Peptides against a protein of PDB entry 5HOI. Designs and how they scored, part 113

Target 1, 351 residues: chain A of PDB entry 5HOI
Amino acid sequence: FRYMPFSPAGTPFGFTDRRYLTMNEVGYVSTVKNSEQYSITVSFFDVGRFREYHFEDLFGYDLCFLNEKGTLFGQSKTGQIQYRPHDSIHSNWTKIIPLQAGERITSVAATPVRVIVGTSLGYFRSFNQFGVPFAVEKTSPIVALTAQNYRVFSVHYSQFHGLSYSLSELGTSSKRYYKRECPLPMSLPNINSDMKKDANLDYYNFNPMGIKSLFFSSYGDPCIFGSDNTLLLLSKWRSPEESKWLPILDSNMEIWKMSGGKETTDIHVWPLALAYDTLNCILVKGKHIWPEFPLPLPSEMEIRMPVFVKSKLLEENKAILNKKNEIGADTEAEEGEEDKEIQIPVSMAAE

## One batch from the design tools (peptide; made by RFdiffusion4, then SolubleMPNN)

Design b1_p15_5_s3 (from b1_p15_5, 7 letters changed)
Fold by OpenDDE base, seed 5:
Structure b1_p15_5_s3 (fold): chain B 351 residues (1-351), chain A 15 residues (1-15)
Amino acid sequence: as target 1 above (351 residues)
Amino acid sequence: SKREQFAELIQKLLE
């Protein structure tokens, strides 16, 4: 086993000189190998809101995280990270993460307020958006990270214990855990069964955990999409005893149903984000399970969550809104927890 | 519906 650099929805080079470093609901980051250099392009789905930009990469960035304010890059071997705001008014910054012998940066994440770096030795490093360090924590080896606002979803791997996850909040003075290295019930890629097709071997060598992506939903719930093409959502994470992973979508089964029961072995879902009850994804046709160039337009897959799951998510979100309203009554403290009002679409309550 | 549009896209990809 080798720890590989992970980025959400990143693709391998395969037999090409180009790949996607990352993609999500905001856009996609591509890199092209030009001799000893790379050309990176940051592209956006909302071309009216953002301008595409490119730059020459002399370092060979193999880690990336895209958000609405900027792009974080990382080099897994050298420990170099770079943050590039999308707005040209804000300055880029670069930092070297100190790595031990054989240590690798395995994942990076960035929000408008936090930068997170995870390593193969389990060093969890937190920074503000300007690269000022907060803390260094030693955890189990980190294999994947995502973040939303102050919240971090981390995936850990041990050869003895398998996959675990943490859910934490990075305040100004302290880290709070909602979940700390709890078992993650995600299926790992089965080398013996799935690798009979050469196309899957290249992807497994690129991403041995088979985590295609991880993100927070529009409701702030941790989501993970594994090699089994099942979308898992962490429900009730605020209640430690009630928290559970929900298999909210089997994408292979849904494609098969929508085909009318035809063979769909060459059609693949590539996950981007979960907005309410809609998975934003790229539909891929071909031998490779990942999107090639040019990138197809994103597609929206409606998730028919069981009514019992919808009602619980609605109750949880109402309980969050009510707690915010109760806390908002007594303390005039200006701490802008802009926990944006999650407008629950009325449509989720009616079906 | 979004579901019908997605199903139509799947059918086009199967052609």
Scores: peptide ipSAE 0.477, ipTM 0.939, DockQ to the pose 0.470
Fold by OpenDDE base, seed 3:
Structure b1_p15_5_s3 (fold): chain B 351 residues (1-351), chain A 15 residues (1-15)
Amino acid sequence: as target 1 above (351 residues)
Amino acid sequence: SKREQFAELIQKLLE
């Protein structure tokens, strides 16, 4: 096993000179290989809000994280990271992360307030948005990171224990754990079954964990999308004893149902984000399970969330609305029809 | 509906 650089929804080069470094609900970052250099383009889905930009990459950035305020780049071998704000008001900054012999940056994440770097030796490094360091923590080897505001979802791998996850909050003074290196019940890629197609071998070599993406939902719940094309959501993470992973979508099953039961082995979901009950994704047709160039427009897949997830989300929204009303913000409550029974998919109904 | 739109897109991809 080799630790590979991971970025959310990143794609391999394959037989091409170009790939996506990352993509999410904000946009997509592409890199094109030009001899010894790379040209990076940061593109956005909301072209009215953000302007596409490009730059020459002399370092060969192989890690990326895109948010609404900027893009974080990283080079897994050299330890170089660069943060590029989307606005021209804030300056770019570059930093070298000290790496031990054989250590690699395996994942990076950035929010408007935090930058996080994870390594193959399990060094978890936290910074503010200006690259000022807070702390260095030693954890199990980090294979993936995502972050939203002050919260970090980290995936760890041990040869002895398999996949684990942590959920933490990076306050001003200290790191709080909601979950610390708990077992992650995600299926790893099955080399023997999936490798019969050459296209899957290239992807496995690029991403041996099969984590297509990980993100926080719009409600701040950790989500992960594995090689089995199942979207897992961490429910009730604020209650350590009640917290559980929910298989909220089998994307292969949903595509099959929507096809009318046709063969859909060449149609793939590429996950971007979860907004409310909707998975934003790229629908990919072809031999490769990842999107090629040009990037298709995002599609919205409605998720029949379990009733208990929706009820909790409604309670949290009511609590947020009540707090806003206590602060004197006249937000007209749109009376959304609360009472539509969410049909639990039969595949998620316990027998 | 979002579901119908997605189903139509799947059908177009199967053609």
Scores: peptide ipSAE 0.479, ipTM 0.939, DockQ to the pose 0.563
Fold by OpenDDE base, seed 1:
Structure b1_p15_5_s3 (fold): chain B 351 residues (1-351), chain A 15 residues (1-15)
Amino acid sequence: as target 1 above (351 residues)
Amino acid sequence: SKREQFAELIQKLLE
């Protein structure tokens, strides 16, 4: 097993001189190899809100995370990171992360308020948006990171325990865990079955975990999209005993249904984000499971929750409603709107 | 609907 640099929805070079370092709902970051240097372009889907920009990369950045305020870059071997705000008001900053012998940065994430670096030895490093360090924590080896606001979703790999995940909040003074190295029920790529196609081997060598992307939903729920093309959502993560992974979308099955049952082996979903009940994605036509150049326009796939998941959520929502009606007590506790557990919309359960 | 638009896009990709 080899730890590879992971970025959300990043693509391999394949046989080309160019790839996507990352993409999400905000935009896409591409890199083109020019001899010993790279040219990086940061592009946006909302061209009215953001201006595309480019720069020469002399370091060979292989890690990237894009948010609404800036782009974080990382070099997995050297430990160099760079944050570039999209606006011209805030300055770029660069830092070197100290790495031990054989250690690699495996993933980076950035929000408007936090920068996170994860390594192959399980060092979790947190910074503010200006690159001021908060803490260093030792965890199981980190293979993927995403973050939203103060929350971090981390995926870990152990040779003995397989995949695990953590969900944490990076406050000003302390790190809080909602989930700490809990089992992640995601299918790993099957080397023997999937490697019959050269294109799948190239992708596996780029991303051995088969994690196409991970993100937070618009509701702040951790989402992961694996090699099986199933979107998993972590539901009820505020309630430790009730928390579960929901298979909210089988993208292969949905494409097959929408085709009228035709062969769809050359049509692939590339995940960007989950907004309410819609997966924002790139539809890819071709041999490769990842988008090529030019990037197709994003598409919105409506999520129909599986009947078994839908029935269970309806029962749970009824049980919650019944408990709220029994606890009719007058406690005017102004618990701020932010801590309301966002229920999966009843609309996803009605149609 | 979003679903119909997506289904039409899938059909166009199969042509």
Scores: peptide ipSAE 0.475, ipTM 0.938, DockQ to the pose 0.532
Fold by OpenDDE base, seed 2:
Structure b1_p15_5_s3 (fold): chain B 351 residues (1-351), chain A 15 residues (1-15)
Amino acid sequence: as target 1 above (351 residues)
Amino acid sequence: SKREQFAELIQKLLE
């Protein structure tokens, strides 16, 4: 096994000179090989909100994370990172992450307030948006990162324990864990069944964990989309004992149903984000499971959560609301930012 | 609906 650089929804070069470094609901970052250098383009889906920009990359950035305020780049071998705000008001900054012999940056994430770097040795490095360091923590080897606001979803890999995950909040004074290196019930790529197709071998060599993407939902729930094309959502993560992974979408099954039961082996979902009850994705037609050039427009796939899951989630949210009302009667309202618990909209109860 | 629009897009990709 080799630790490979991971970026959310990143694509391999394959037999081409170009790939996507990352993509999400904001946009997509592409890189093109130009002899010994690269040309990077940062493109956006909302062309009215953001201006596309490009630059020459002399370092060969192989890690990327895009948010609404900027783009974080990383070089897995050299430890160089660069943050580029989308606006011209804030300055770009560059930093070298100290790496041990054989250590690699495996993933990077950025929010408007935090920058996170994870490594193959399990060094978790946190910074503010200006590259000022907060802390260095030693964890199990990090294979993937995503972040929203102050929250970080990390995926870890151990040869003995397989995949695990952590969910943490990077406050101003300290790191809080909601989940710490808990088992991740995601299916790994099956080398023996899938490797009969050369196209799947190229993707496996690029991404041996088969994690197509990970993100936070619009509600702030951790989501992961694996090689089995199942979207997993972490429910009830605020209650460590009640927390569970929900298989909210089998994308292969939903495409098959929507086709009228036709063969859909050449149609692939490439995940971008989860907004409410809708998976934003790229529909890919062809031999490769990843989007090629030019990038198709994003599509919206409605998630029909099973009625039994909806009813339990509604009962469980009512029980949490009732417990908060019982505890909230006696203690004075300290004006702490009300972490407004996600009211699942009543509209999901009507079918 | 979003589902109908997505189903139409799948049908177009199967042509």
Scores: peptide ipSAE 0.475, ipTM 0.939, DockQ to the pose 0.515

Design b1_p15_5_s4 (from b1_p15_5, 7 letters changed)
Fold by OpenDDE base, seed 2:
Structure b1_p15_5_s4 (fold): chain B 351 residues (1-351), chain A 15 residues (1-15)
Amino acid sequence: as target 1 above (351 residues)
Amino acid sequence: SKREELAERIQELLE
C-alpha cells in the first residue's frame, strides 16, 4: 500500500495535462501542467457571489481544500501549504510543515476558522485561518480530512485495523472527540474484479482507498462516498452509543431506477455535497468515473435508503413509461416491452 | 421537480 495525497472529489490527470484538485458545493479547483510549473484556477458555481481567479504554481500543489472564504493548497512531498482568501482584503500566507524522512502530507482541510494538515505518519496539525498553530497530535495514519466550522472528520488507515474514522471539535482551548479512531464500515476497492477495466486501474493508483469524497452535510453530519457509490451518513454522532452509519443513497440503484431499468454502466455519480435531503453531484458519462473538462453543471439527487421493494420499482417504471408516452416522444416502443422482466443487476438482487 | 430534472438529465446522457 502507498499513501497518496487525497483531496475531496479530486480527479487524476489520466492521459491529460489537467485535473481537478478538488470540488464541492462552492466550486472547483483545476490545475494545468505547463512544463515545470502549473497554472491553478479557482472557479465557483455561484458566479454572482464569487470571482474566478488564477495563479502560477511553481511548487506543484497536489492537495487542495475549497471553502466559502478561501482555498488551502498543499504539496505532499515538500510539506508546503498555502492559504488564499477569495477576497483581496485578507492576505495569502504560506508555511512549510516539517516532515520526517518518507512522511507525506496525505490530506488538508480548511474552514473560515481552522486549517488542518494530516500526514502518512498520523501527525494531525491544527492551525487558525491565519496559519497560527494550535497543536500537533499523533494519531493513526491519516488518509482523508474534511472540516466544517470547528468540526473535523478524519479517516485513518492501518494495515492491521483497516479503515477508521474520528470526529473532533477544535475549540479555542482544546480538541474534543465525539468519535476517536472508530471502525469505518466502508467497502474498499476490489482490485481483482474492477481492474479488468484499465480506466479503474488509473483511478485506483490515484486513490487506493476509493474515497471519491467526504464532507459534512448542511446539518453538520459527517458523510463519505466510497468506490461502491453509496453515500454513508454518520447519524446520532453526539450520542456515542447510538451513533451509526446510514446508507442514505445507492447512486447506482438511483441512476438505474431513473433510467427506467436500462443498463447505466457508463453513467457515474461524482459527489460534491449533501444539502438537506439532496446529494449535489456531477453526472459523468463515459469510461472514466470522474468528470473531465469542461465540468458539467451539478445535478441534485434525492437521498433514499436502498430498500429493494419490487412492487415500488414496477410502479416507478410504469410511471416513467407513462410520462414518456405523455411527452409524445415518437420512440417506437414496441408494445412487447411491458412484459420484459426487469433485469435487476445481480449486485442489487442480493435480497 | 428535482426528480424530473434528474430523470431528464439521465435520459439525455443515455442518448
Scores: peptide ipSAE 0.490, ipTM 0.941, DockQ to the pose 0.661
Fold by OpenDDE base, seed 1:
Structure b1_p15_5_s4 (fold): chain B 351 residues (1-351), chain A 15 residues (1-15)
Amino acid sequence: as target 1 above (351 residues)
Amino acid sequence: SKREELAERIQELLE
C-alpha cells in the first residue's frame, strides 16, 4: 500500500499534461505541466462573484482545497503549503510543514477560519487562515480531509483496522471530537474485478482508497462518495448513540432510471457538493470515470434512498416513454411495447 | 423540473 496525495474530486493526469487538482460547488482548479514547471488556473462557476486567476507553480503542487475565500495548495513530498485569497485585500502566505523521513502530506483542507494538514504518519496540524499554528495531534494515518467553518471531517487508514473517520471542531482553545476514529462503512476498490480496464488502473494508482470526494452538506453533515458511486451521509452526528451512515444516493441506479433502463456503462457521476436535497455533480461520458477538458457544466441529481420499488420504476418508465411519444408521435406506437419486461441489472435486482 | 433536465442531459449523452 502507498499513501497518495488526496484532494476532493481531483483527477489524474492520465496520458495528458493537464489535470484537475480539485473541484467543488465554488469552482475548479487545474494544473498544466510545462517541462519542469506547472501553470495553475483557479476557475469559478459564479463568474459574476469571482474572477479567474492563474500563476506559475515552480514546486509542483499535488494537493489543493478551494473555498469561497481562497485556495490552499500543498506539495506532498516537500511539505510546502501556500494559501492564496481570491481577493486582493489579503496577502498570499507560504509555509513549510516539517516532515519526517518517508512522511507525506496526504490531504489539506481550508475554511475562511482554519487550515488543516494531514499526513501519512497521522500528524494532524491546525492553523488559522493566516497560517498561525494552533496544535499538532497524533492520530491514525490520515488519507482524506474536508472542512466547513470550524468542523473537520477526516478519514483514516490502518492496515489492521481498515477505514475509520473522525468528526471534530477546532475552537480557539481546544479541539472537540463528535466522532473519534470510528469505523467507516465504505467499500474499497476491488483490484481484481475492476482493473481489467486500463482507465480504472490509472485511477486506482492515483487514488487507492477510491474516495472520489468528501464534503459537508449545506446542513453541515459529513458526506463521502466512494468507488461504488454511492453517496453516504453521516446522520445525527450530534447524538453519539443515534449517529449512522445513510446511503442517500446510488448514482449508477439513478443514471440507469433516467436513461429509461438503457445500458449506461460509459456515463459516470463525478461528485462536487450536496446542496439541500440535490447532489451537484459533473456527468462524464467516456472510458475515464473522471472529467476531461473542457469541464462540462454541472448537473443536479436529487437524493433518493436506494429502495428498489418495481411499481415506481414501471411508472417512471411509462412517464419517460409517454414524453418521448409526445415529441415524436407520427410513428404508430404498437401497443406491444408496454409489456417489455424491464431488464433490471443483476446488481440492482438483489435489493 | 431538475429531474427532467437531468433526464434530458442523460439522453443527450446516450445519442
Scores: peptide ipSAE 0.488, ipTM 0.940, DockQ to the pose 0.626
Fold by OpenDDE base, seed 3:
Structure b1_p15_5_s4 (fold): chain B 351 residues (1-351), chain A 15 residues (1-15)
Amino acid sequence: as target 1 above (351 residues)
Amino acid sequence: SKREELAERIQELLE
């Protein structure tokens, strides 16, 4: 296993000279390779609120985090980080994070009030928005970070214990843990089954944890979207004994339902954010599970707990289609496209 | 509705 630099909803280069460094509800950051340099563009979905900007990257930033006030960049190998406010009134700042031999920055996060750096050795470094350091803590190896206001959601990996998570609050004087290195019940990418498609191998090499994104919901709940395309939400995290991961959306099942039960193996959800009860996402068509260029407009997908196993629903829909084909032999083609919505029985709608 | 818009967008991607 190798620790790779992770950014929320970041994409690989693949066979191209361009990729997304990160994307979320605010916008998307792209990088284009120009010989030995990179050109970075910070784009926004709300073009009335924010102005797109670009700059030349001489360092090859491979880590990024976008928020409503600025963009944090990082270079995993050199330890360089840069914060760029979107407002030109505020100055950019750059800092070198000291790295040990073989240590990598694995993830960075930024809020309007905090900057966080996580490493492959489990160094958790916290700063204010101006790059003034608060503390350095040693944790299990960090593989992903996100943050909202003063809260940090961190994902850790151990070769012996697998995935764990922490939820912490970075106050002015101290770090509070709501959760500290608790087991994360997320499925890892299945190397043997999924690697039959070359596109899946490229993504696995870029992101071996299969974490497509992690974010806080609009309500401040930690969310993670794995390689299984299930959105997990950490419910009741304020009550340590009552806290649980809820599978609030199987995106592959929802795409299949919305298709009318058609084959949807080439349609992919790319997660951006959870706003209220809707997953903001990019719908991707093609062999690659990540968005290409130009970026499609975001779509909204309502959260729904998976009550049914997708395989059983597929078998039932195939059985319904086969019965329709057996009956349809004798009667004239009444083109009644009865879009028989898959009636989820009301009794199985979880309250 | 958001669901109808999503269904339409998925149909457009299936064509």
Scores: peptide ipSAE 0.484, ipTM 0.939, DockQ to the pose 0.815
Fold by OpenDDE base, seed 5:
Order: structure tokens, then sequence, then C-alpha cells
Structure b1_p15_5_s4 (fold): chain B 351 residues (1-351), chain A 15 residues (1-15)
């Protein structure tokens, strides 16, 4: 196992000179390798609200976090971080995070009021939006971070205990925990079964935890999207005894249903954000599970608890087929295919 | 509907 730099919805280079450093509901950050330098572009989905900008990166930033006010960059090996406000009125700032021998920055997060840095040794460093430090805490090794306002969702990894998570609030004078290093019930990538495809090995080497993204919902609930393509939401986190992870969407099952039960092994969901009851995502076609260039337009997927009810699946598929036949009414669709038993993939048939 | 738009986009990606 190696600690790799994690950014929400970041993509590998693969065999290309370009990748996405991060993407979410605000936009996407790309980097292109130009000899010894990198060119970074910060792009936005709302082109009326924000202006795209670019700059030359002499440091090789491999960590990124985008919010509505600015972009945080980090270099995992050197410990350099840079914050760039989207508004030119506010100044950029740069800081070096002190790293021990072999320590790496593994994740960074930024809100309009906080900057957070997590490391492979479990140093949790907090700053304000101007890079003024608040505190340094020692935790279990941090593998992923996200933040909303004053709240931080952190994912930790131990070789002996697997994945854990914390949910904290960074006040002005103190850190409050709602959850502290609790077990995270997310499936890790299976190296032996899934690695038969070279494309999965490249992604595993980039992101060995298989965490495609993590974010807060529009309601302020922690969300995580793993290698199993299931969206987990932390419900009732304000009540420690009632708090639970909810599998609110199986994206593979939803794609399969929406296809009319066709083979969809080359269609992938790339998560951006959860807005109310819809997952904002990129639909990706191909061998790679991540979006290439140019970035496709975002799609919206309605959240649904994965309840395998064979009868409801049959009714939904009949309803999709009937609507397709009503729109396609000028082509003689032969009546005879109604009785084909929908072959449910064995992975979905476990209920 | 958002569901119909998603279904259409998935069909376009299957062709």
Amino acid sequence: as target 1 above (351 residues)
Amino acid sequence: SKREELAERIQELLE
C-alpha cells in the first residue's frame, strides 16, 4: 500500500499529458504537462458567474480543492500549498507545510472560511482562508478530506483497522467532533478480481482506496462515492446513537435500469455533488472509469435506495419500453420480445 | 423529466 495524493473526483494522467486535478458542482481544474512545467486551467460550469483562468505551475501541483470563492492547490512531496481566489481583488497566497521524512500531504480542502491539510502521518492542519494557522492535531493517517463552511469530513486509513471517518467542526478557538475515527463501511477495491482489466490497475495505482469523490450534500450531510459505485450518505450525524450510513444510490443498478436491462459495462458514473435528491455526475463511456477531454456536460441522477424488487424492476422496464414504443410508433416493432426474462446481473441478484 | 433526459443520454451512450 502507498499513500497517494487524493483530490475529489480527480483523474489520473493514464497515457496522456493531461488530467483533472479535481471537479465538483462549481467546476473542474485541469493540468497539462508541458516539458518540465504544468499549465493549470480552472474552469466553471456557470460561465455567467465565474471567469475561467489559467496559470503556469512550476511546482507540479498534484492536490486540488475547488470552492465558490477560490482554488486550493498542493504539492504532496514538497508540502507547498497555494490558494487562488477566483476574484482578482483578493491576493493569492503560498505556504510550505513542514513535512517529516517520507511524509506526504494526502489531501487538502478549502471553504470560504477554512483551509485544511491532511498527511500520510495523520497530521491535521487547519488554517483560515488567508493561510493563518489555527491548530495542528495528530490523528490516524488521513487519506481524504472535504469541507463545507466550518465542517470537515475526513477519511483515515489503518493497515490493521481499514477505513475510518471523522466529522468535525472547526470553530475559532476549538475543534468539535460529531464523529471521531468511527468505522467507515465502504468496500475497498478488490485487487484480484477487478485488476484483470489494465484500465482498473492504472486507476488503482492513482487511487488505491477507490474513493472517486467525497462531499457534503446541499443539506450538509457527509457523502462518499467508492469503487463499488454506491453513494453513501451519513444520516442523523447530530445524534451519535442514531447516526448511520445510508446507501442512497447504486449507480450501476440505476444505469442498468435506465438502459432497459442492456449490458452497461462500458458506462460509468463519475460523481460531482449531491444537490437535494439528485446526484450531479459525469456519464463516461469507454474502458476508463474517469472522464477524458473534453469534459462531457454534467447529468443528474435521482437518488434511490437500492431495493431489489424483481416485480418493480419488471414494471419500470416495461414502462421504459412502452414509452420508447410510443415515441417510435412509425417502426414495426415486432410484438414477440415481451417475454424475455430480464437477466439480472449476479451482482445485483444477491437479495 | 430528469429521469427521461438521463434515460435518453444513456441510450445515446449505448449507440
Scores: peptide ipSAE 0.488, ipTM 0.940, DockQ to the pose 0.622

